Peptides against a protein of PDB entry 5Z08. Designs and how they scored, part 341

Target 1, 168 residues: chain A of PDB entry 5Z08
Amino acid sequence: RQKDEWAKKTSSLMKQLDWFIGEHLGAMLAAEELGGPVVGELMEIDPDDLSAGFNAHGKLKKATSQPDLDRRQRRIDDIWGPQDEQGQAHKRKRGADEALAASAEMRDLIEQLMNKLVEAGGDNSATYVEIPRESAAARFLVRSKVAMFHPNDARRLRLVDFGRDLDD
Target 2, 222 residues: chain B of PDB entry 5Z08
Amino acid sequence: GLPRLIDAIEEASKIPAKRRQTPIKPTIEKLTTHLYTHGASPDSLLRLADLLTLRNHLDQASLAAITRNLYPSSTVSDEVVLRFIGALGHGQLKPTLALQALFLRWLVMVYHLLENPGVLGQVYGVLFDLLDTAAIRPQLCHLLALVTRRKHVRPFRIQAILTLSRQTGGDPNLTGLLRVFKNYYPEIIVGDATKGRASAFKHPDPQWRQHLDEIQQRRSEA

## One batch from the design tools (peptide; made by RFdiffusion4, then SolubleMPNN)

Design b2_p30_6_s3 (from b2_p30_6, 17 letters changed)
Fold by OpenDDE base, seed 2:
Structure b2_p30_6_s3 (fold): chain B 168 residues (1-168), chain C 222 residues (1-222), chain A 30 residues (1-30)
Amino acid sequence: as target 1 above (168 residues)
Amino acid sequence: as target 2 above (222 residues)
Amino acid sequence: SKEEWAKKLKTLEEIYLRLRYAAGYDLRDL
């Protein structure tokens, strides 16, 4: 039946979205959270590039031997651990963990936004999700024009109602 | 021929201008002359779209000159269209907004040559979401005016245009686009947003159109 | 309902397109 086809298409698209978030977007979001480039300003950040960390200018840290690592750099280096092989492995693992966390946050946020839109039954005031922080995920949803902040409260986010028809 | 000119420009585009052994300008002039005379085949269009949309070492004047002479000798593929659409918006890897405006203008001028005009309808959301970018808004509204169908006229988009129209003090291009929406849904309450001056979305360059028609006619005779 | 599924599908399509585009992905894969 046509309903079953729509359900199948929806399920397929959800899987594609989940895959896209997990395999591509999560690492970019994690990079942004770590003070890297804003999502969409650079090509795909390899999770391996995440492990190198970012300088104060959002650029990938080159292994520059310069001793004057600024306090932020030390904090990032402390976050990422020593430049030894174990430290690099820990950095890679942490980069992967942060990408996973960012992916999970994005998935959860999209799900909450969609659920609230359905639950609200057309009441725009009830469509807002309360977000614990202005994350890279939340910012990206707004930049991508998927979501909007409440005009008076940046802790409240709503999905754009793409599904509403004028014939409805 | 055109492919060899493109080859030379592609190779030169990989090298900073200061490090080139030979000036690229004469080759760009030969390319633009060839394009003006003969147009570009679908294959050449794709290669040129890559040169125009991908970050390289070509100067803005050269990119603009190529874009202004980008006459299709045939049809325009979905792939070519999507290269230009993908190049729109903000980002360090994206072309300048000035060049993006030229791309949008080009898409307007070649809209009737698209192999599948529906491709623009599929990416309608992408185009629509760029309306807040003032530098490209005039050409973007014109393209959207061509692309808009009943299915694209949605409450959230109406509200977005109305909001942006208020924020811009009634941009004539937004007013024009809103009138296009109202043509599909006459019952849309747009208030004063449609009472203002609207763009008529006239062809951006009648001379360019005429020259395109001449190039297209030569192909039909061959 | 049928309408709810249609709405959900449209919403997901728009989300997916926007996220991919904003992330700088090639629109050819649409």
Scores: peptide ipSAE 0.559, ipTM 0.791, DockQ to the pose 0.818; fails the geometry check
Fold by OpenDDE base, seed 3:
Structure b2_p30_6_s3 (fold): chain B 168 residues (1-168), chain C 222 residues (1-222), chain A 30 residues (1-30)
Amino acid sequence: as target 1 above (168 residues)
Amino acid sequence: as target 2 above (222 residues)
Amino acid sequence: SKEEWAKKLKTLEEIYLRLRYAAGYDLRDL
């Protein structure tokens, strides 16, 4: 009974996480990889402002003021959403491909981090995943306080052990 | 009434100060006076939370003045709480750290009026992960001291506090929070981190509390 | 084990919360 409830909750939460990564986070990560704003620091990028590109500092050239969170999600979708001109279609396809790649990388990285934590059996030295590059996904996990870099090696990432209890 | 004042401020918040036909300051003063006298209903609190937490053209002094007078006339909903929690941390879309400190102070002062105090326990991780932000740490530690339950006291959090305490030279607020943790698990080895001066997490504004109690009492009589 | 499932669930809850928060998403759907 209780195990089945936990399994069901875990499965549900995994599906929600996968959906969140695929539908929302992937596009933001892709934008960061392309020299866009850092995930979570997205200024409301007007689609027109994205076409203008990011400056060398990843800042949008024009400070557009509209704070609507729903519009922010729509704008990420609009940035990557169908504008009918062929040249925009190619940019969109590239953007969609980058978002898919970023989503896949994030999912894989979370899975690896979780697996390594389980496999390590309490040995913190064995919990590190080797990452080929400091990706937007890896940086975001660290900024989110989900993961930590090895103090001496930025290619080694570990999950924070959230599940450990003092009663264990 | 309060709704009309909020309407006027919401409309003004969409317009840069230099382009406003009328100064907003008199309307802010009317709002803060009304809030001081009558408090804010749950619906008004939600609207004010949006004004305070969403990026708009209101000046920092106005936002701070509203926050300092944000007396609930009733309870505080989960939605209102989550607006303020969502506004914490670093980022271009976030309010200033000074304003965030005022929000955390407000949450401390209205904690007993939350419809569901458990909502803060659900977002405990988010709050805890902000402890490295020095500008909000005093108020954040106070809020965490109220919110902390046995389930939140985890090895990784103990280690995080100990590490941050060393890095800060023994911040009294962190020492205070660690003592709260030790109340749930007396066996926690905290070393020298608990031997130092700790914050007592006293109410940040006794006059504000008294005035809140007066506002709350008037509603129970109506 | 029961403990392993509990640990996994707690881990996922913390990951999901942190990622949503850091991305600037609404916390109401928790």
Scores: peptide ipSAE 0.578, ipTM 0.819, DockQ to the pose 0.795
Fold by OpenDDE base, seed 1:
Structure b2_p30_6_s3 (fold): chain B 168 residues (1-168), chain C 222 residues (1-222), chain A 30 residues (1-30)
Amino acid sequence: as target 1 above (168 residues)
Amino acid sequence: as target 2 above (222 residues)
Amino acid sequence: SKEEWAKKLKTLEEIYLRLRYAAGYDLRDL
């Protein structure tokens, strides 16, 4: 009974996390990879802005009109929702492909980090995942205090051991 | 009344100071005077929390003045608490670290009026992960000292405090928080980190507390 | 084990909270 409840809760939370990565975080990570704003610093990434690309300063190339303060209060969902307009289809497709790629990278990285933590059996030296590059996903996990780089090697990432108890 | 003052400030907050037809300072002064005299209802607190935490065109002095006079006349809802917690940390859309320190101080001073103190325990990780932010650390440690329960005392958090304590040269607020952790787990080996001066986490403003108690008493008599 | 499930659940809770917060997502739906 209790094990089944925990399994259900875990499965539900995994689905919520997967949804959050796919529907929200992936597009923001893709924007950061494309030289846009760092995830969480600017909420005002219009999908149209992703398609326009960013300048060397992380600002949108097109001087979008001063976004109304009300646009800043729009949910991330309203900002990143698919806009129906035809003419930006190729740029939108590229933006969507980059968001999907970033979402997949984040999911895979979280899975690897969790698996390595379990496999290590308490040996912190064995908990590191090798990452091919310092991606927006990897940087975001570190900035969010989910993961830590190896002190001497930025290609090695480990999950913070949230689950360890003192009574263990 | 208070709602009309908030309406005027909300409208003014949408407009850059240089483009306002009327100075907002007199309205802010009326608001702060009203808050000092009567406190804020739950509905008013929510609206004021939005004004304080959302990016708008209000000046820092006005935001600080509102925060210093943010006396609840009743309880503080989870929604109000979460607005202030969501406003913490680094980011262009977040309030200044100085204002965040005032928010944390406010949460400490109104902790006994929270409808659900457990809400802070749910966001404990968010609060704890901000300990590296020096500008808010004193008030953050005080709030964490109130919120900490046995379930929050974990090996990774102990190690994080010990590491940060060494990096800061033994910040007395971190030493104080580590003593709170030791109250739940006396066996925690903290080495010399706890031998230093620790913050006692005294009430940040006794006069503010006294005035809050007077406002709260008027509610119980009504 | 029961402990392994508890550890996994707690880990996911902490990850999810931190990612949402760091992304600037609303904490009201916690």
Scores: peptide ipSAE 0.580, ipTM 0.822, DockQ to the pose 0.782
Fold by OpenDDE base, seed 4:
Structure b2_p30_6_s3 (fold): chain B 168 residues (1-168), chain C 222 residues (1-222), chain A 30 residues (1-30)
Amino acid sequence: as target 1 above (168 residues)
Amino acid sequence: as target 2 above (222 residues)
Amino acid sequence: SKEEWAKKLKTLEEIYLRLRYAAGYDLRDL
């Protein structure tokens, strides 16, 4: 039945989206949160690269460059801990954890946005999700034109109603 | 031949201008002359699309010159199209907005040569979401005017155009695009947004079209 | 409903496309 085909396609696409978020987008979002490049400036960030930290310019630290003593770098270094071997393992783990957290946040936010759109039944005022912060995930959804902030409240985010038809 | 010229330019593109042993300009001139005379095969188009869309050390004048002479001798593949679409918008890795405008203009001018015009319909959302980028809006609206089908005319897009039209003081390209939307849904309430001056979306370069037709005709005779 | 599934699918398609594009991913896999 056509419904079953749509259900299958939807399920397949959800899996692809989840994979994309988990395998690619999460690390990029985590990098942005950590003061790295804005999502879309780099094609791929390995979660392991997150452990290297970022310089003031959002570039990955290569092991050989003297730490520029800027406040942002200190914060990243404080986040990632000491540069010993144990510290490197801990940094890698933390980078992976941040990527996982960012992936989870993005998935949850998309789910909430979609659910609110359905629940609203066409009432645009009821479609807003309250976000605890302007996360990299939230900003990325807006930059991507997937979502939009409430004009008067940056803590309220709504999905763009892509599914609405004029024939509906 | 064209492949060797592309090879030379590809190699030169990897090297900063100050570190090149030989000036690239003569090679670019040979390339553009060749393109003007013979056009580019599908394979050459793909390679040139990569040169134009990927970050490299080629100067903007050279990239623009290549784009202005990018006559297809045959069809334009989906891959070539998607290279140009992927290069649109803001980002450190993306071409300049001026070059992006040339790409969009090119896509308009070669639209009839696309192997699959439907590919642009698949990426319609990407194109549409770039309408807020003023520098590319004229050519983008023209391309969207060609690509738009009933399925693309959605309430959120209508509202987006209306909002952007108000914000821009009634950009004639947006008015033109909104008229295209109205052709599919005459009942769309657009208020005064369609009463203003609209772009006619005429062919951007009649001379370029004529020359393209000559190149395409030579292929049909071969 | 059938319509709800259609809307959900369209929504996901648009989300996926936009996220991929904005992340700098190649559109070839569309």
Scores: peptide ipSAE 0.582, ipTM 0.823, DockQ to the pose 0.808; fails the geometry check

Design b2_p30_7_s3 (from b2_p30_7, 20 letters changed)
Fold by OpenDDE base, seed 5:
Structure b2_p30_7_s3 (fold): chain B 168 residues (1-168), chain C 222 residues (1-222), chain A 30 residues (1-30)
Amino acid sequence: as target 1 above (168 residues)
Amino acid sequence: as target 2 above (222 residues)
Amino acid sequence: QLEEWAKKLKTLEEVYQRLKQGYLESLVAP
C-alpha cells in the first residue's frame, strides 16, 4: 500500500516534469543549441522561426515574405492552419524535432543525475555523471542550481544535494 | 519598522511552532497592521514574497493574513511577480492551493502597479497550463483575462479551453476567458461553451482596491 | 526504505521547482 502510494506520487510528478520539459524547456533549449538567446520571446516564436535559424547576433532570421502585420490580420486558422507550403511544414517539423531532442536530453540527464545520487549512498565523489558535451540542458541545470560541475572537470556533473539545505 | 518585523518572522519561520520560545502571532499581527497602514516597499515585498512562497514553518492562517494585507506602497517588481508565479501548481514544496488562489487574486488586484506589465505576458504559457487545477482556476482565468494579448491567442490554446470547458461542464471562468480570446479573433467558434454563464471578471475586492488607492496616494504626496 | 523513497520524491520535487524557477527567470531575462 505505502509503496503503491509512493509509486503513484512519483509517477505523477514525473509526468508533470516531462510535460514541463516538453512544453516549455525543450523549445528554449533547442533555441539555445541553435545559437539563439535564452529569451522568453523566442518561446512564442513559431517553430517556423526556429527553423529559420539565428544570425550571429542571436536574432531570428526573418523569413522573407509575409510581414508580421499581415499575419496578425489573418484568421487564426489561416495563421496556424497547415499552410500548403511544404517548406513551412518542414521548418516547423525541424523546430519540433530539435525541441523533442532537447527535451529528451534534459530528461535523460535528470534521470542519470538522480540515479547516481541514489547509487552513491552518500559518497559525493561517486555522484558525478559524465556528460559527452556541455549541452544547453547541462548549462540550464547548472544555472537553475539543480546541478553543479566538478571543480576540475566540466565534463562531470552532479546533482546538488538538497537534503543538506532542508535539514538545516 | 517593517524590516525588523520581517526579520523576526523570517527567524521564526525557520523554527517549528512547537519549538518557538515566543508565539509568532503577535508579530504577525504587528506586521499585518503595519502593511495595512503603510503598505510594503519593493524590498519588503520581495522578502514577504519569499516568506509566502518558500516552504517554511509558518502556519497557513499567518500566510493568508500576510497575503490579504500585502498592499504595495509603490510598484511591484518582476522578481516579486516571478516568486508568486513560481509557487503555482501542485507540489510538496509549493504553497497550498488555497494560498495560491490568494496569490493570483493579489496579482489581479495589483496588476496596475506592476513595474513591467509585460512580465505576465512572458510567462503566459506557464499560467495557461495551470487551468486544469480547479482550485485556482477562477483567479487564474481572471489574471489571464487581464494578460491576454493577440499573440497569446493560438489555436491549441483555444482547443485546450474548449476541451477543458467540456470536461468541467462549462466552467464560467473558462467561458469568460474564451470570450476574451474572441475579442482578438471574432471568428472563433465557441459553440455551446458561450451559451453558458461567463464570468465578468469584476474586481475581486472593491474595499481592498480603495484602501490600496489610499496607500498609493500617500506616496504621491510624499 | 520508506525514508529513501521519501528522499527521492523530495529530490525530484526540488529539481522540478528549480527548473521551473530557472525557466521563469529565463523568460524575463533581457
Scores: peptide ipSAE 0.527, ipTM 0.765, DockQ to the pose 0.199
Fold by OpenDDE base, seed 4:
Structure b2_p30_7_s3 (fold): chain B 168 residues (1-168), chain C 222 residues (1-222), chain A 30 residues (1-30)
Amino acid sequence: as target 1 above (168 residues)
Amino acid sequence: as target 2 above (222 residues)
Amino acid sequence: QLEEWAKKLKTLEEVYQRLKQGYLESLVAP
């Protein structure tokens, strides 16, 4: 009974986390991987804008599309209408694919970090996950104070021990 | 002064009520009296936001009392706003949904004092995705009604409100929010499920507003 | 076992909270 309640709570929280990563974080991480800044304006970036890429200064390459004013005046029917422009559909798909990839990477990395923490049984040396590359996901985990790099090896990432902060 | 009262409450918040040497209630009463009389500075607001939003050993009645008296003496920073937004949703580390509803109500009542009103627009998606949480929906819809701009009125959000309105039997707050969306896009078809009574999103507490205005006036005279 | 599950759940909650906070901060970063 108690185990089942804990399992349900954990499952519920995992679903919430997965949703948060997929709906919010994935697009931002994808923008960072594409050379964009970690800036909130990127979260409202249409997957189309992600596909345009970023300039050397991390600014969206302005697609030569029609002035911002006309986009703001679009009717709902124009917003809901089939965006029949094949080029926009391909751009959207690419941006969506990048957001999905970033979401999957973040999810996998969190799972690995959590699993290593459990497996280590209190041995901090055994809590490190080896990351094949520095990713937007890894950088975000560190910036968010969820994870930390090994002091001598930036390819090793571990979960921050939150238990010490809560029980002390 | 207010900082010393906050210091005492911060220290007490680290200790379970059963292990405290002194009751915290008298200090909370002094704090709330001070807040009611003078309001909170930006620095004090940030510290109080941490006390309200972070898991600690303060009782719910004390947290609610602080929130009800959380009058800004000046402006509300982005950082303070983000503490409250970060505290929303489900989780054991989150404040109770009742307290979250008070936070949203507070944000509505102090919206005109935000240093950057755009900050809520930047986190619009996070707020919008909490609409399924029934306990906070009334205040959340009110806040969204204030925050909504044309850029936020997206097809998927229109559809989400319509779907949720059907699922809730036509929640008047959702109908009210959809009317706000319709102000930006008149062509939005409010289906039969939304023909019900809409919330007018009136100020939640006119007396609180009046008292806030009095506190704010004292700042302009100083 | 129950303690381990409780610890795992608390850790996951903290991860989620910190990710959400970091996300919000990133949204308002200049």
Scores: peptide ipSAE 0.529, ipTM 0.766, DockQ to the pose 0.224; fails the geometry check
Fold by OpenDDE base, seed 2:
Structure b2_p30_7_s3 (fold): chain B 168 residues (1-168), chain C 222 residues (1-222), chain A 30 residues (1-30)
Amino acid sequence: as target 1 above (168 residues)
Amino acid sequence: as target 2 above (222 residues)
Amino acid sequence: QLEEWAKKLKTLEEVYQRLKQGYLESLVAP
């Protein structure tokens, strides 16, 4: 009974975390990997806008200067118009694929960090995960104070020990 | 002054109620009286937001009493807003849903005092995804009604509200939010979901508004 | 075993809260 309750609570929380990563973090991380600003204005970026790429200043490459009125009508037509043009579907698919890849990387990294923390049994030296690159996911985990890099090796990442902060 | 009262409550919040040497209730009453009389500065608001949103040993009645008296004497910073938004949803470390509803109500009542009203538009998605949480839905729909701009009205969000409206038997708050969406896109086919009663999103507490105005006026004279 | 599961659940909750907070802060960064 108690085991099943803890399993259910854990499963529910994991589903919520997976949803949050997929719906929110994945698009932001994909934008950062593509050289976009880590700034939330990009979070409302249609996967189509992710496919346009970013300039050297991290701003969306404006597609050509079609007048602002046509942009309003196009946005309405993009919202309600037929899915017809193969090219827009491919760009949307690519942006969605990048967001999915970033979501999967974040999810895998969190799982590895959690598993290493459990396996280490309190040995801080055994809690490090080796990361192949300094990804947007890894940087985000550090900025959010979820993880820390090894002081001498930026390829090693560990979960922050939350246990001390909750009992003190 | 207010900072010393907050210091005493912060220290007491670290200790379980059974292990406290002194009752906290008299200090909470002094705090709420001070807040009612003078309001809270931006710095005091941030400290109080942490006390309200972070897990500590304060009782729910005390947290609710502080929230009901949380009058800003000045503006409300983005940082304070983000503390309250971060505290929303389900979780063992989060405030109760009843307290979260009070936070959302507070954000509605102080919306005109935000240093950057755009901050809520930036976190719109996070707020929108909480609409399935019935306990906070009334206040959440009211806040979303204030925050919604054309950029937020997307097909997937329209469909999400329509689906949730059907599942809830036509919640008046969801119907009210759909009407706000329709102001930006009149062509939105709402079908039977708008035939029901919609919330008018009236100010949740006129007496609280009047008292806030009195506190804000005293600052302009100083 | 129950204590380990409780610790794991608390850790996951803290990870989720910090990720959400970091996300919100990233949304409002200039």
Scores: peptide ipSAE 0.525, ipTM 0.763, DockQ to the pose 0.211; fails the geometry check
Fold by OpenDDE base, seed 1:
Structure b2_p30_7_s3 (fold): chain B 168 residues (1-168), chain C 222 residues (1-222), chain A 30 residues (1-30)
Amino acid sequence: as target 1 above (168 residues)
Amino acid sequence: as target 2 above (222 residues)
Amino acid sequence: QLEEWAKKLKTLEEVYQRLKQGYLESLVAP
């Protein structure tokens, strides 16, 4: 009974986390990986805007100024029109694929960090996950105070031990 | 003063009610009386937002009483807003859904005092994705109705509201939000979802507004 | 065992909250 309740709560929370990563973080992380700014002006990035790419200054490449009327019609057509304009579909698909990849990376990294924390049994030296690169996901975890880099090796990441902070 | 009352409550919030040497209720009453009379400065608002949003040993009645008396004497910072938005949704460390509904109601009532009115538009997605949470939906739809701009009215969000409206049997708050969306894109075919009674999103508490205006006027005279 | 499960759940909740807070801050960051 208690185990089943715990399992249900954990599963529910994991689903919420997975949804949050997929719907919110993935697009942001994909933007950062594509050389976008870490900064919020980009985070209402329509997957369409992600597909436009970023300039050398991390700003979205302005899609050419087609007149305001065409943008309205395209938005209506995007709401109700046939999906088939191949070029926009490919751009949307690429942005979606990058967001999915970033979401998967973040999810996997969180899982690895959680597993290592459990396996270490309180040994902080054993809690580190080896990361192949400093990804947007890794940087975000550190920035959000979820994880910490090893002081001497930026390829080693560990989960912050919240146990001390929650009981204090 | 208000800072000392907050200090005492912060210290008491770290201790389980059964282990407190002194009852906290008199201090909460002093705080709420002070807030009602003078309002809260930006600094005090931040501290109170932390007390309201972070898991602590304060009872729900005290938290609700503070929230109901959370009159800003000045502006509301982005940081304060983000504390309340961060506290929304399901979770063991999150405030109760009842308290979250009070936070959303508060944000509606103080929306005109935001230092950056755009801040809620920046976090629009996070707010929008909470629409499935029935307990906060009325206040959330009201807040979204205030915050929504043309940039937020996207096909996927229109479809999400339509789907949720069908699933809820035509929640009048969702119908109200769809009408706001339709104001930006009249061509949106909302079908039967617009035939229902829509919420008018009237001010949640006219008396609270009047009292807020009185507190704000005193600041302009000082 | 129950304590360990409770700890895991608390840790996961804290991860989620911090990720959400970091996301919100990133949305508002200039």
Scores: peptide ipSAE 0.527, ipTM 0.766, DockQ to the pose 0.205

